# Designs tried in a protein design run: peptides against a protein of PDB entry 5KEZ. Part 81

Target 1, 320 residues: chain A of PDB entry 5KEZ
Amino acid sequence: NVAIYNPFRPWWERYQPVSYKLCTRSGNEDEFRNMVTRCNNVGVRIYVDAVINHMCGNAVSAGTSSTCGSYFNPGSRDFPAVPYSGWDFNDGKCKTGSGDIENYNDATQVRDCRLTGLLDLALEKDYVRSKIAEYMNHLIDIGVAGFRLDASKHMWPGDIKAILDKLHNLNSNWFPAGSKPFIYQEVIDLGGEPIKSSDYFGNGRVTEFKYGAKLGTVIRKWNGEKMSYLKNWGEGWGFVPSDRALVFVDNHDNQRGHGAGGASILTFWDARLYKMAVGFMLAHPYGFTRVMSSYRWPRQFQNGNDVNDWVGPPNNNGVI

## One batch from the design tools (peptide; aimed at target 1 H154)

Design b2_p29_2_s4 (made by RFdiffusion4, then SolubleMPNN; from b2_p29_2, 19 letters changed)
Fold by OpenDDE base, seed 1:
Structure b2_p29_2_s4 (fold): chain B 320 residues (1-320), chain A 29 residues (1-29)
Amino acid sequence: as target 1 above (320 residues)
Amino acid sequence: DKELEEQLKKDAAASDSAAYNARVRKLLD
């Protein structure tokens, strides 16, 4: 991914890919392979957060300022480490003046335009699908158990399906023969937009962002909410079917106040309430549960915003 | 409850942008 030095190596640089090489501040490929093997050997499975909708931001300077040292040129859409070129992006498909998503009520913009300047890959192309599949298959062959598909709402479900159809079965060293990768898709659906979580049910599970948002309001006792109202928690609250839901109290985005749920989201910063929410989530049968493992950073609020919300995870492995 | 639902819809309209803006904020601002 792009190496960002101002601020110094923020968490979000990880979501600006310039290659599919497995060498980042988290480690190199050998270290990753070693971790996956050690985890699998004790029954801990690995699921990779796969950023496949886009490459880095269009405004990033060209060069070799990346974690693996790969050259890239956002201006010319040149990513030779893949390789991608200008033919592999949706620049010509997006019809907005800015080239970015401007209206989330327009499904074509949401899927064909740049997400906040991030170069949008042409996932309709078999070449692009194959390159992504190769990346994911490499991970599968290493021994990962599945994937979180980042920004799935910004990809056409059919394109995702086409990629998934190219995936190998899981590594038979650790998984039964014929096992398929576990897929869950990040889809922010709180209602009011044309794109629905149900559009993606055919590809795997979807994130249910209403879960953390609604649970937060109940635990906080906002608007007269009571725990007794959770009697029909799940589908009774308008959530997606349990067998399609991946549920969580918080994620890395809304933990920082960025995204669905706003101030209702409970995090480790509110330890008592957070424990209540996580405890309830784990006790209740609805959905596939995900527990957040995060880190503390030196929060500094100015005008209601944490100016240090960029701070990345601790790094002491010497990898820059 | 209705009020909360409406608030969530308002949040959702800006939710994606708010979430992903963090990825490029320092680069584009």
Scores: peptide ipSAE 0.290, ipTM 0.755, DockQ to the pose 0.033
OpenDDE base, seeds 2, 3, 4, 5: peptide ipSAE 0.026, 0.030, 0.026, 0.021; ipTM 0.550, 0.569, 0.496, 0.546; seeds 3, 4 fail the geometry check

Design b2_p29_3 (made by RFdiffusion4)
Pose (drawn by RFdiffusion4):
Structure b2_p29_3 (pose): chain A 320 residues (1-320), chain P 29 residues (1-29)
Amino acid sequence: as target 1 above (320 residues)
Amino acid sequence: SEEEEILAEARKRGDWHYADGNIANLKAS
């Protein structure tokens, strides 16, 4: 991923890929393989956050400011370490004047245009789907059990299916024969938009962002909500079917207060209420549960938004 | 519009997570 130095090494630089080499601030390929083997050998699975909708920001300076030193040039669309060229991006397919996503009532541009200027991969091309699949198969053979598909709303459900069609079964040393990767797609669907999370049920589960937003408001006793109203918690509140939901109280993104749910999202900063919300979630049968494990940062709210929400993991001059 | 302001701010930040959360909240309102 791009090594971003202003601001200093933000957590979200990891969502701007430069290549598919397994080489990050978290470690190299040897350390990654070692982790996956050790965890599988004690029965704990690894799920990978797959960033496949885009490469890095179009305005990022060319050079080797990358976590493995790989060269890249966003202006010329050259990512030779993969390799990707300008033929591999949606510049010609997007219809907005800016080339970015401008209107979320237009389902097409949400898919074909740049998400906040991030170079949008042409996922309809077999070559691009093959390069992504090669990356995910490398992970599958190492032994990962599934994937979080980042920014799934900005990918066509069919393109995702075409990529998944190319994946190996899970490593037969640890998983039964014919096992398939666990897929959960990150789609923020609070209603009122043309894209529905149900559009993605063919590919795997989806993140149910309504879950934590509603639970936070209820536990905080905001907007007239009471815990007694949780008697019919689940699809009775308009959530996706339980067998398609990945649920959580907060995630790495919206724990910073700017996300789906804003200030209602309970986090470790609200420890007393947070424990209660996590407890309710873990006790209730709805969904497959994910628990957040975080790091502290110097929060500094100005106008209800944290100007330090970009701060990366604890580090000494960028080393985690 | 409010949507344009959200998208401009998200673009300035270079962090798309902002846009998706705020747009989802805006559209759900």

Design b2_p29_3_s1 (made by RFdiffusion4, then SolubleMPNN; from b2_p29_3, 11 letters changed)
Fold by OpenDDE base, seed 5:
Structure b2_p29_3_s1 (fold): chain B 320 residues (1-320), chain A 29 residues (1-29)
Amino acid sequence: as target 1 above (320 residues)
Amino acid sequence: SEQDAILAEARARGDHTIADGQMADLLAS
């Protein structure tokens, strides 16, 4: 991914890829392979956060300022480490003046335009699908058990399916023969947009962001909410079917207080309430549960916003 | 519009992750 120095190595630089090389601040491919092997050998499975909707931001300077030193040129859409070129992006399909998503009520913009400048891959092209599948298959062959698909709302469900149809079975050294990768898709659906979580049920599970938002409100006793109202928690609260839901109290995005769920989201900063929420989640049968493990950072609020929400995990001069 | 403000702020900060979440909250309200 790109190495960003202003601010200094923010956590979100990881979501601006320039190649599919397994070479980041967390380590190299050999180290990753070793970790996956050691984990699998003791029954711990690995699921990869796969960024496949886009490459880096269009305004990032060209060069070799990346975690693995790969050259890239956003201006010319040149990513030779893949390789991608100008033919592999949706610049010509996006009809907005800026080239970015301008209206989230327009599903076509949400999927065909750039997410705040992130170069949008043309996932309708078999070439692009194949390059992504090769990346994911390499991980499958290493021994990962599945994937979180980042920014799934911004991809057409059919394009995702086409990629998934190219995936190998899981590594038979650790998984039963014929096992398929476990897929869960990040789709932020709070009910106000045309794109719905149900659009993606055919590809795997989806994130249910209503879960953390509503649970936070209840635990905080906001708006007169009571724990007794959780009697019909799950589908009774308008959430997706249990067998399609991936549920969580917080994630790395909404932990920073700017959605989805806003200030209602419970985090480790509110330790007692957070433990109550996590305990409830783990005890209740609805959905597939995900528990967050995070870190503290020096929060500085200015005008209601944390100006240090970019701070990543504890590191030594940028090296994790 | 409020949508424009969210997107402009996200672009200015270089942090794309605030856009989806804040937009979801806005449009669901």
Scores: peptide ipSAE 0.419, ipTM 0.903, DockQ to the pose 0.876
OpenDDE base, seeds 1, 2, 3, 4: peptide ipSAE 0.375, 0.028, 0.154, 0.374; ipTM 0.889, 0.684, 0.801, 0.891

Design b2_p29_3_s2 (made by RFdiffusion4, then SolubleMPNN; from b2_p29_3, 14 letters changed)
Fold by OpenDDE base, seed 4:
Order: C-alpha cells, then sequence, then structure tokens
Structure b2_p29_3_s2 (fold): chain B 320 residues (1-320), chain A 29 residues (1-29)
C-alpha cells in the first residue's frame, strides 16, 4: 500500500493499495505464511481484510513510496505491480463532475464513483475480477480461512459474486476437502439509503452496524432505554437475519468517535460499560460475533472531532 | 451541504472510514 508520511504512517494507509503483494509495514510474505501455519496448527483461523473495491487515492504522488517499493502512478491509473491501467477503472462510468461519490442517495454513484478520491476499480471486467481472485486464491492456498470484504457497499453484489465464484476451496492441509472460504462483507446500513444489507446476503454474511449502535444506547441508558428491552434482541429489533449477521460492539473506524452509530458506540475508553456490552454480545446467540483488540492513542478533540484519529498502533518508525 | 463538508474533509485528510460513518449517521437521522 501507499506509505503516507503526513500524517506519519496513519492506520488508514493500509486501505490504499498499490499492489496485491503480501509486503507491508507488518511484514513480508514469508512471515505471513509462517504466522498462518502456526495459527492453523493450533486451531486459530485467519481472515484477511481484503481491499478490492479500489486502489490508492487519486491525489497521491506517483513514485515508489509504498510498503513494498512498488511503483505506481495514480494520475495515469498505472499500477504495474498488478498490473492495472486506465482501462481497469470506472473513470468513464462515473457520471459525477468530480469523479467522486457526491450523493449517497444515488446507488449508482455509490458503486461506480470514487470513495473519497480512492481510484474505483472496474469490477465488471473479467480481467479485474481475475486479478482480485488470483490475489485471494494465493491467500487461500497459503491457508487463510476467509475474508472481510472492505467497502462492499461500493461494489455491485453481482461483481462480488463473480469474484467469489473464482475462489479455490480451502487448503486441505488444515480444512476438510471441499471447504469454502468464510465471507463477511462490510456494509454500513443504518437506514435512509437505497443500498441495503439484504442486497449482499447471497455472497455471505454482512456487518450489522445497528447492533453496536443500539446496544450502546441501551447500556448507556440513553433515551429511556432499558436492559429489559433486550428480551427480543436480534431480529426483533429490526436487525438482519442471525445467519447473515456479523456483530460487534465497535470496530476500528467507529471507535474513533464519528463512525456508524455515532456517540452511542462503546469502546475500551468506557471500560466498564464496554465489558458489559461485550459480555452480553458473547452470551447472546444472535449473529456471528467479532471482538475488537485495539490500542491507546493521544486523543485531541477539537470541535467534537479527534484530530489524532489517524494514529496507528504502536510501531518502530512506522514498522509494526 | 453537510454531506459535501464531510466528503471534502475526508478527501483532505484521507480518512474515508470516518466519512462513511458520519454520512451514514447523517442519512439515518
Amino acid sequence: as target 1 above (320 residues)
Amino acid sequence: SKQDEILAAARASGNHFIAEGQLANLLAS
């Protein structure tokens, strides 16, 4: 991915890819393979956060400022390490003046235009689908168990399905023959938008962001909410079907104060309430659960916003 | 508009994840 130095190596640089090489600030491919093997040997499975909607930001300077030293040129849409070219992006498909998503009430813009300047891949093309599948299949062959699909709301469900149909069965050294990768899709659906979580049920599970938002409100006793109201928690609260839900109290972006769910989201900063929420989540049968492991950073609030929300995990001069 | 402000700030900072969350909250309110 792109190496960003202003601010200094933020966590979100990982979501601006320039290649599909397993070579980042966390290590190289050999180290990753070693970790996957060690984890599988003790029954711990690995699920990869796959960034397949886009490449890096259109305004990033061309060059070799990347975690594996690969050359890239956002201006010309040149990513030779893949390779991608100008033919592999939705520049001509997006109809907005800026080339970015301008209206989230327009589903076509949400899928075909750039997410905050991130170069939008043309997932309708078999070539693009195949390059992504090759990346994911390499990971499957290494021994990963599945994937989180980043920014799934910004991809057409049918394009995702076409990629998933190209995937190998899981590595038979650790998984039963014929096992399929576990798929969960990041879709932020709190209502009010035309794109719905149900659009993606056919591809796998989806993130249920209403879960953490509503649970936070209840635990905080906001708006007169009571614990007794949780008697019909899950589908009874308007959440997606349990067998399609991946649930969580917080994630990496809404942990930083302005993500989906707003101020109701509980985090480790509110230790007692957070433990209550996580304990409840793990005890309740609704959905597939995900527990967050994070770190402290020096928060600085200005006008209600943390100006240090970019700070990544503990590192040695950018190396994690 | 508020949506435009959120998107502009996200493009400037590079923090598209916060923008997604803020937009979701705005549209759901």
Scores: peptide ipSAE 0.242, ipTM 0.822, DockQ to the pose 0.867
OpenDDE base, seeds 1, 2, 3, 5: peptide ipSAE 0.017, 0.019, 0.021, 0.017; ipTM 0.521, 0.525, 0.578, 0.547

Design b2_p29_3_s3 (made by RFdiffusion4, then SolubleMPNN; from b2_p29_3, 10 letters changed)
Fold by OpenDDE base, seed 3:
Structure b2_p29_3_s3 (fold): chain B 320 residues (1-320), chain A 29 residues (1-29)
Amino acid sequence: as target 1 above (320 residues)
Amino acid sequence: SEEQKILDEARARGDHSVAEGRMANLKAS
């Protein structure tokens, strides 16, 4: 991915890929392979956050400022380490003046335009699908158990399906023959937009962002909400079917206080309430649960916003 | 506005969770 130095190596640089090389701040491919092996050998499975909707931001400077030193040029859509070129992006399909998504009520824009400047891959192309599948299959062959598909809302479900259909079975060294990768898709559906979580049920589980948002409101006792209202928690609250839901109290995005779910999201900063919410989530049978493991950073609020929300995990001069 | 500032920062860092329309009112929707 892109190596960002202003601010200094933020957490979000990981979501701006320039190649599919397993060479990042966390280590190289051999180290990753070693970790996966050691984890699998003791029954701990690895799920990869796969960024396949896009490459890096269109405004990032060209060069070799990347975690593996690969050259890239966002301006010319040149990613030779893949390789991708200008033919592999949706620039010609997006009809907005900026090239970015401007209206989330337009499903076509949401899928075909750039997400906040991130160069949008043409996932309709078999070439692009194959490159992504090769990346994911390499991980599967290493021994990962599945994937979180980042920014799934911005990909056509059929394109995702086409990629998933190219995937190998899981590595038989640790998984039963014929095992399929576990897939959950990050889809932010809080209602009111044309794209629905149900559009993605055919590909795997989906994130239920209503869960953390609503639970936060209840635990905080906002707007007259009561714990007794949780009697029909789950589908009774309008959430997706339990067998399609991946649930969580917070994630890395909304932990920063400005993401999906807003201020209701509980985090470790509110330790007591957070423990209550996480405890409830783990005790309740609805959905597949995910627990956040994060870190402290020097929060500095200016006009209600944390100016240090970019701060990445503990590191040694950018190396984890 | 502060909201615009948040959006601009989100654009700079590629934060898809803060993109327009993702902060919908859960009570209204």
Scores: peptide ipSAE 0.025, ipTM 0.527, DockQ to the pose 0.434
OpenDDE base, seeds 1, 2, 4, 5: peptide ipSAE 0.020, 0.019, 0.020, 0.025; ipTM 0.516, 0.406, 0.440, 0.554

Design b2_p29_3_s4 (made by RFdiffusion4, then SolubleMPNN; from b2_p29_3, 11 letters changed)
Fold by OpenDDE base, seed 2:
Parts: sequence; structure tokens; C-alpha cells
Structure b2_p29_3_s4 (fold): chain B 320 residues (1-320), chain A 29 residues (1-29)
Amino acid sequence: as target 1 above (320 residues)
Amino acid sequence: SEEAAILAAARARGDHTVAEGQMANLKAA
């Protein structure tokens, strides 16, 4: 991915890929392979956060400022380490003036335009699908158990399916023959927009962002909410079917206070309430649960926004 | 670049999410 130095190595640089090389702040491919092997050998499975909707931001300077030193040129859409070229992006398909998503009530923009400037891959192209599948298959062959598909809301479900159909079975050294990768898709659906979580059920599980948002409201006792209302927690609250849901109290985005649930989201900053929420989540039989492990950072609020929401995990001069 | 950082921050903030008021109406009685 791109190496960002201003601010200094933010967490979100990881979501700006310039290649599919396993060479990042966390280590190289050999180290990753070693970790996967060690984890698998003791029954701990690895699921990769796969960034396949886009490459880096269009405003990033061309050059070799990347975690593996790969050259890239956002301006010309040149990513030779893949390789991708200008033919592999949706620039001509997006009809907005900026090239970015401008209206989230327009499903076509949401899928075909750039997510906040991130160069949008043309996932309708078999070439692009194949390059992504090659990346994911490499990980599968290493021994990962599945994937979180980042920014799934911004990909056409059919394109995702086409990629998934190219995937290998899981590595038989650790998984039964014929095992399929576990897929869960990040789709922010709190209602009110045309893209629905149900659009993606055919590909795997979907993140249920209503879960953390609603649970936060209840635990915080907002709007007269009561714990007794949680009797029908799950589908009864309008959530996706349990067998399609991946649930969580917070994630890295909404932990920073503004997205996908807003102020209702409970985090470790509110330790007591957070423990209550996580405890309830783990105890109640709905969805596939995910527990967050995070870190503190020096929050500084200006006009209601944390200006330090970019801060990444503890590191040694950028190396984790 | 500074512009890239601003755009990434917008993504991180989840500016594309619906308002709290809309979400509130999705709860069961």
C-alpha cells in the first residue's frame, strides 16, 4: 500500500493498495506465511481484510513511496506491480463531475464512482476479477480461512460473485477437502439508502451495522430505550437473518466516532458500557460475533471531530 | 499528499452513513 507520512503512517493507508504483494508495515510474505502456519497449527484461523474495490487515492503522488517499494502512478492509473492500467478502472463509467460518489442514493454512483477519491476498479472486467482472484487464491493457498471484503457496498454483488467463483478450496493441510473460504462483506446498511445488505446474501455473510448502533442506543438508555426491549433482539429488530449476519459492537471506522452508527456506538472509551454491550453480544444467540481489539490514541476534538482519528496502532517509527 | 489524507479521513469517518434519526425508526416496537 501507499506509505503516507503526513499524517505519519495513518491506519487508513492500509486501505490504499498499489499492489497485491504481501509486504507491509506488518511484515513480509514469509513472516505472514509463518504466522498463518503457526496459527492454523493451534486451531486459530486467519481471515484477511481484502481491499479489492479500489487502489490508492487519485491524489497520491506517483513514485515508489509504498510499503514494498512498488512503483505506481495514480494520475495515469498505472499500477505495474499488478499490473493495472487506465483500462482497468471505472473512470469512464462514473458520470459525476468530480469522479467521486456524490449521491449515495444513486446506487450506480456508489458502485461505479470513486469512494472518497480511491481509484475504482472495473470489476466487470474479467481481467480485473482474475487479478483479484489470483491475490485471494495466493492467500488461500498460504492457509487463510476466508476474507472480509472491504467496501463491498461499492461493488456490484454479481462482480463479487464472479470473483468468488474463481477461488480455490481452502488449503487441505488444515481444512477438510472441498472447504470453501468464509466470506463476510462490509456493507453499511442502516436503512434509507437504495443499496441493501440483502443484495449481498448470495456471496456470504454481511456486516450488520444496525447491531452496534441499536445496541449502543439501548445500553445508553437513549430515547427511553430499555433492556427489556432486547427480548426479540436480532431479526425482530429489523436486522438481517442470523445466518447472514456478522455482528460487532464497534469497528475501526465507527470507533472513531462518526460513521456507521454515529454517537451511539460503544467503544472501549466507555469501558463499563462497552463491557455490557460485548457481554450481551456474546451471550445472545444472533449472528456471527466479532470482538474488537484496538488501542488508545490521543483524541483531540475540534468542532465535534477528532482531528487525530487517523492515528494508527502503536508502532516503532512506522513499523508494527 | 494532504489531499489524499483528507479524502482518506472522509472515508474513515463514514460520511456516507445514514443519519441517526433514520436508523432510530428501524427498531421494533
Scores: peptide ipSAE 0.030, ipTM 0.571, DockQ to the pose 0.130
OpenDDE base, seeds 1, 3, 4, 5: peptide ipSAE 0.023, 0.027, 0.023, 0.025; ipTM 0.587, 0.580, 0.604, 0.605

Design b2_p29_4 (made by RFdiffusion4)
Pose (drawn by RFdiffusion4):
Structure b2_p29_4 (pose): chain A 320 residues (1-320), chain P 29 residues (1-29)
Amino acid sequence: as target 1 above (320 residues)
Amino acid sequence: GSQSYPSTFTPPTYAEIMNYWSSKFSSFS
């Protein structure tokens, strides 16, 4: 991924890919393979955050400011370490004047245009699908059990299916024959938009962002909500079917207060209420549960938004 | 500054969230 130095090494630089080499601030390929093997050998699975909707920002300076030193040039669309060229992006397919996503009532541009200027991969091309599949198959054979598909709302459900069609079964040393990767797709669907999370049920589970937003408001006793109202918690509140939901109280994004749910999301900063919300979630049968494990940063709210929400993991001059 | 917690609250829409990111990214340019 792009090594971003202003601001200094933000957590979200990891969502701007430069190549598919397994080489990050978290470690190299040897350390990654070692982790996956050791965890599988004690029965704990690894799920990978797959960033496949885009490469890096279109305005990022060319050069080798990358976590493995790979060269890249966003202005010329050259990502030779993959390789990707200008033919591999949606510049000619997007119909907005800016080339970015401008209107979220238009389901087409949400898919074909740049998300906040991030170079949008042409996922309809077999070559691009093959390069992504090659990356995910490399991970599957190492032994990962599934994927979080980042920014799934900004990918066509059919393009995701075409990529998943190319995946191997899970490593037969650890998983039964015919096992398929666990897929959960990150789609923020709070209603009122043309894209529905149900559009993605053919590919795997989806993140249910309504879950934590509603649970936070309820536990905080905001907006007239009471815990007694949780008697019919689940699809009774308009959530996706339980067998398609990946649920959580907070995630790495919206724990910073700017996300789906804003200030209602409970986090480790609100430890007393947070424990209660996690407890309710873990005790209730709805959904497959994910628990957040975080790091502290110097929060500094100005106008209800944290100007330090970009701060990366604890580090010494960028080394984690 | 500290995070404020209003008793009546409306969460941002997805488009507002994406505008938030656009503005934040531009501030570092």

Design b2_p29_4_s1 (made by RFdiffusion4, then SolubleMPNN; from b2_p29_4, 17 letters changed)
Fold by OpenDDE base, seed 1:
Structure b2_p29_4_s1 (fold): chain B 320 residues (1-320), chain A 29 residues (1-29)
Amino acid sequence: as target 1 above (320 residues)
Amino acid sequence: GERPYPKNYTPPTVAEIEELYRERLASFQ
């Protein structure tokens, strides 16, 4: 991914890829392979957060300022490490003046325009689908069990399906022969927009962002909410079907106060309430649960906003 | 170049969240 130095190596640089090479601040491919092997050997499976709809921001300077040293040129859409060129992006499809998503009530903009400047891959192209599948298959062959598909609402469900159809079976060293990768798609659907979580049910599970938001209100006792109201928690609260839901109390975005769910989201900063929420989530049968493991950073609020919400995970091994 | 979020996104206030769930709460009572 792009190496960002202002601010200094933020967490979000990881979501600006310039190649599919496995060399980042988290480690190199050998180290990753080692981790996957060790985890699989004790029954711990690995799921990769895969950024497959985007490359880096369009405004990032060209050069070799990347974690793997690969050259890239966002201006010319040149990513030779893949390789991608200008023919592999949706620039011609996006009809907005900025090239970015401007109206989230326009599904075509949401899927064909740049998300906050991120170059939007043309997932309709078989070439692009194949390059993504190659990346994911490499991970599958290493031994990962599945994927979180980042920014899925910004992809056409059919394009996702086409990519998934190209995926290998899981590594038979650790998984039964014929096993398929576990897929869950990040779709932020709190209502009010044309793109719905149900659009993606055919591809796998979907993140249920209403879960953490509404659980937060209950545990915080906002607006007279009571724990007893959780008797019909799940579908009874208007959530997606349990077998399509991936549930969580918080994620890396809304943990920083400006993600889906707003102020209701509970985090480790509210330790007691957070433990209650996580405990309830793990005890209740609804959905496939995900537990957050995060880190502390020096929060500094200015005008209600944490100016240090960019701070990345701890890194003390000198790898950039 | 922060991780992508809508440029005009503002997290709901406590009051807004309470308002959003007011009707639902009433349905449970």
Scores: peptide ipSAE 0.024, ipTM 0.395, DockQ to the pose 0.046
OpenDDE base, seeds 2, 3, 4, 5: peptide ipSAE 0.015, 0.007, 0.017, 0.022; ipTM 0.414, 0.350, 0.405, 0.435

Design b2_p29_4_s2 (made by RFdiffusion4, then SolubleMPNN; from b2_p29_4, 16 letters changed)
Fold by OpenDDE base, seed 1:
Structure b2_p29_4_s2 (fold): chain B 320 residues (1-320), chain A 29 residues (1-29)
Amino acid sequence: as target 1 above (320 residues)
Amino acid sequence: GSRSFPKEYTPPSYAEILELLKERIASFL
C-alpha cells in the first residue's frame, strides 16, 4: 500500500493498495505464511481483509513511496506491480463532476464512482477479476480460510460473484478437500438507501451494521429501549437472516466515532458497557460473531471530533 | 460448492439466553 507520512503512517493507508504483494508494516510474505501455518496447526483460521474495490487515492503522489517499494502513478492509473492501467478503472463510467460518489441514493454512483477519491477498479473486466482472483488464490494457497471483502457495497454483486467463481478450494493440508473459502462482505445497510444487504446474499454473509447500532442503544438505555425487547433479537428486529449475518459490536471505522452506527456504537473506551454488549453477542445465537481486538491511541477531541483518529496500530516498522 | 459457512444452532429459550449472558458477563469482568 501507499506509505503516508502526513499524518505519520495512519491506519487507513492499509486500505490504499498499489500492489497485491504481501509486504506491509504488518510483515512480509514469509512472516505471514509462517503465521498462517502456526495458526492452522492449532485450529485457528485466518480470514483476510481483502481490498479489491479500489487502489490508492487519486491524489497520492506518484513514485515508490509504498510499503514494498513498488512504483505507482495514480494520475495515470499506472500500477505496474499488478499490472493495472487506465483501462482497468471506472473513470469513464462514473458521470459525476468530481469523479467521486456524490449521491448515495444513486446505486450506480456508489458502485462506479470513487469512494472518497480511491481509484475505482473496473470489476466488470475479466482481466481485473482475474488479477484479483490471483491475489486471493495466492492467499488461499498459503492456507487462509476466507475473506472479508472490503467496500462490497461499492462493488456490483455480480462482479463479486465472478471473482469468487475463480477461487481455488482451500488448502487441503488443513481443510477438507473441496472446501470453499468463507466469505463475508462489508455492506453498510442501515436502511434508506437503494443498495441492500440482500443484494449480496448470494455471495456469502454480509455485515449487519444494525446489530451494533441497535445493541448500543439498548445497552445505553437510549430512547426508552429495554433489555426485555431483546426477546426477539435478530430477525425480529429487522436484521438480515441469521445465516447471512456477520455480527459485531464495533469495527475499526465506527470505533473512531464515525461511520455506520454513530454515537450508539460501544467500544473498549466504554469498557463496562462494551463487555456487556460483547457478552450478549457471544451468548446469543444470532449470526456469526466477530470479536474486536483493537488498541488504544491518544485521543484528542476538537469540536467533538478526535483529531487523532488516524493513529495506526502499535508498530516499530516505520521504515517500511 | 458451497462456502464454508458455519451451521446454525437451535436457539435457546429466552431464559436460557439470560443465563448465558450472565455467565459471559461474569467472565469478562
Scores: peptide ipSAE 0.018, ipTM 0.441, DockQ to the pose 0.017
OpenDDE base, seeds 2, 3, 4, 5: peptide ipSAE 0.014, 0.016, 0.013, 0.016; ipTM 0.352, 0.475, 0.415, 0.347; seed 2 fails the geometry check

Design b2_p29_4_s3 (made by RFdiffusion4, then SolubleMPNN; from b2_p29_4, 18 letters changed)
Fold by OpenDDE base, seed 2:
Structure b2_p29_4_s3 (fold): chain B 320 residues (1-320), chain A 29 residues (1-29)
Amino acid sequence: as target 1 above (320 residues)
Amino acid sequence: GERELPKEYTPPTLKEIEDYYRERLASFQ
């Protein structure tokens, strides 16, 4: 991915890929392979956050400022390490003036335009699908158990399906023969937009962002909410079917006030309430649960916003 | 709010969801 130095190596640089090389702040491919092997050998499975909707930002300077030194040129849509070219992006398909998503009530914009300037891949193309599948298959062959698909709302479900259909079975060294990768899709659906989580049920599980948002409201006792109202927690609260839900109290985005959930989201900053929420989540039989492991950073609030929300995990000169 | 949904509310079955998905899948290709 792009190596960003201002601010200094933010967490979100990981979501600006320039290649599919397994070479990042976390280590190289050999180190990753070693980690996956060691984890699998003790029954810990690895799920990769796969950034496949887009490449890096359109305004990033061309060059070799990347975690693996690969050359890239956002201006010309040139990513030779893949390779991608201008033919592999949705620039001509997006019809907004800026090239970015401008209206989330327009599903076509949400799918075909750039997410916050991130160059939007033309996932309708078999070539693009194949390159992504090759990336994911490499990970599968290493021994990962599945994937979180980043920014799934911004991909057409059919395109995702086409990619998934190209995937190998899981590595038989650790998984039963014929096992398929576990897929969960990040879809931010709090209602009010035309794109729905249900659009993606055919591909795998989806993130249920209403879970953390509503649970936070209840635990905080906002708006007269009571714990007793949780007796029908899950589908009774309008959440997606349990077998389609990936649930969590917070994630890296809404822990910083971004994404979905707003101020209701409970985090480790509210330790007592957070433990209550996580405990409830783990005890209640709804959805596939995900527990956050995070870190403290020097928060600096200006006008209600943390100006240091970019801070990534503790690192040694950018190396984690 | 969502908690006020009728007691009779039953979310769609997985099969219903899958059928719906399959019916409209072609529109995404």
Scores: peptide ipSAE 0.028, ipTM 0.397, DockQ to the pose 0.026
OpenDDE base, seeds 1, 3, 4, 5: peptide ipSAE 0.025, 0.028, 0.017, 0.032; ipTM 0.546, 0.562, 0.407, 0.519; seeds 1, 3, 5 fail the geometry check

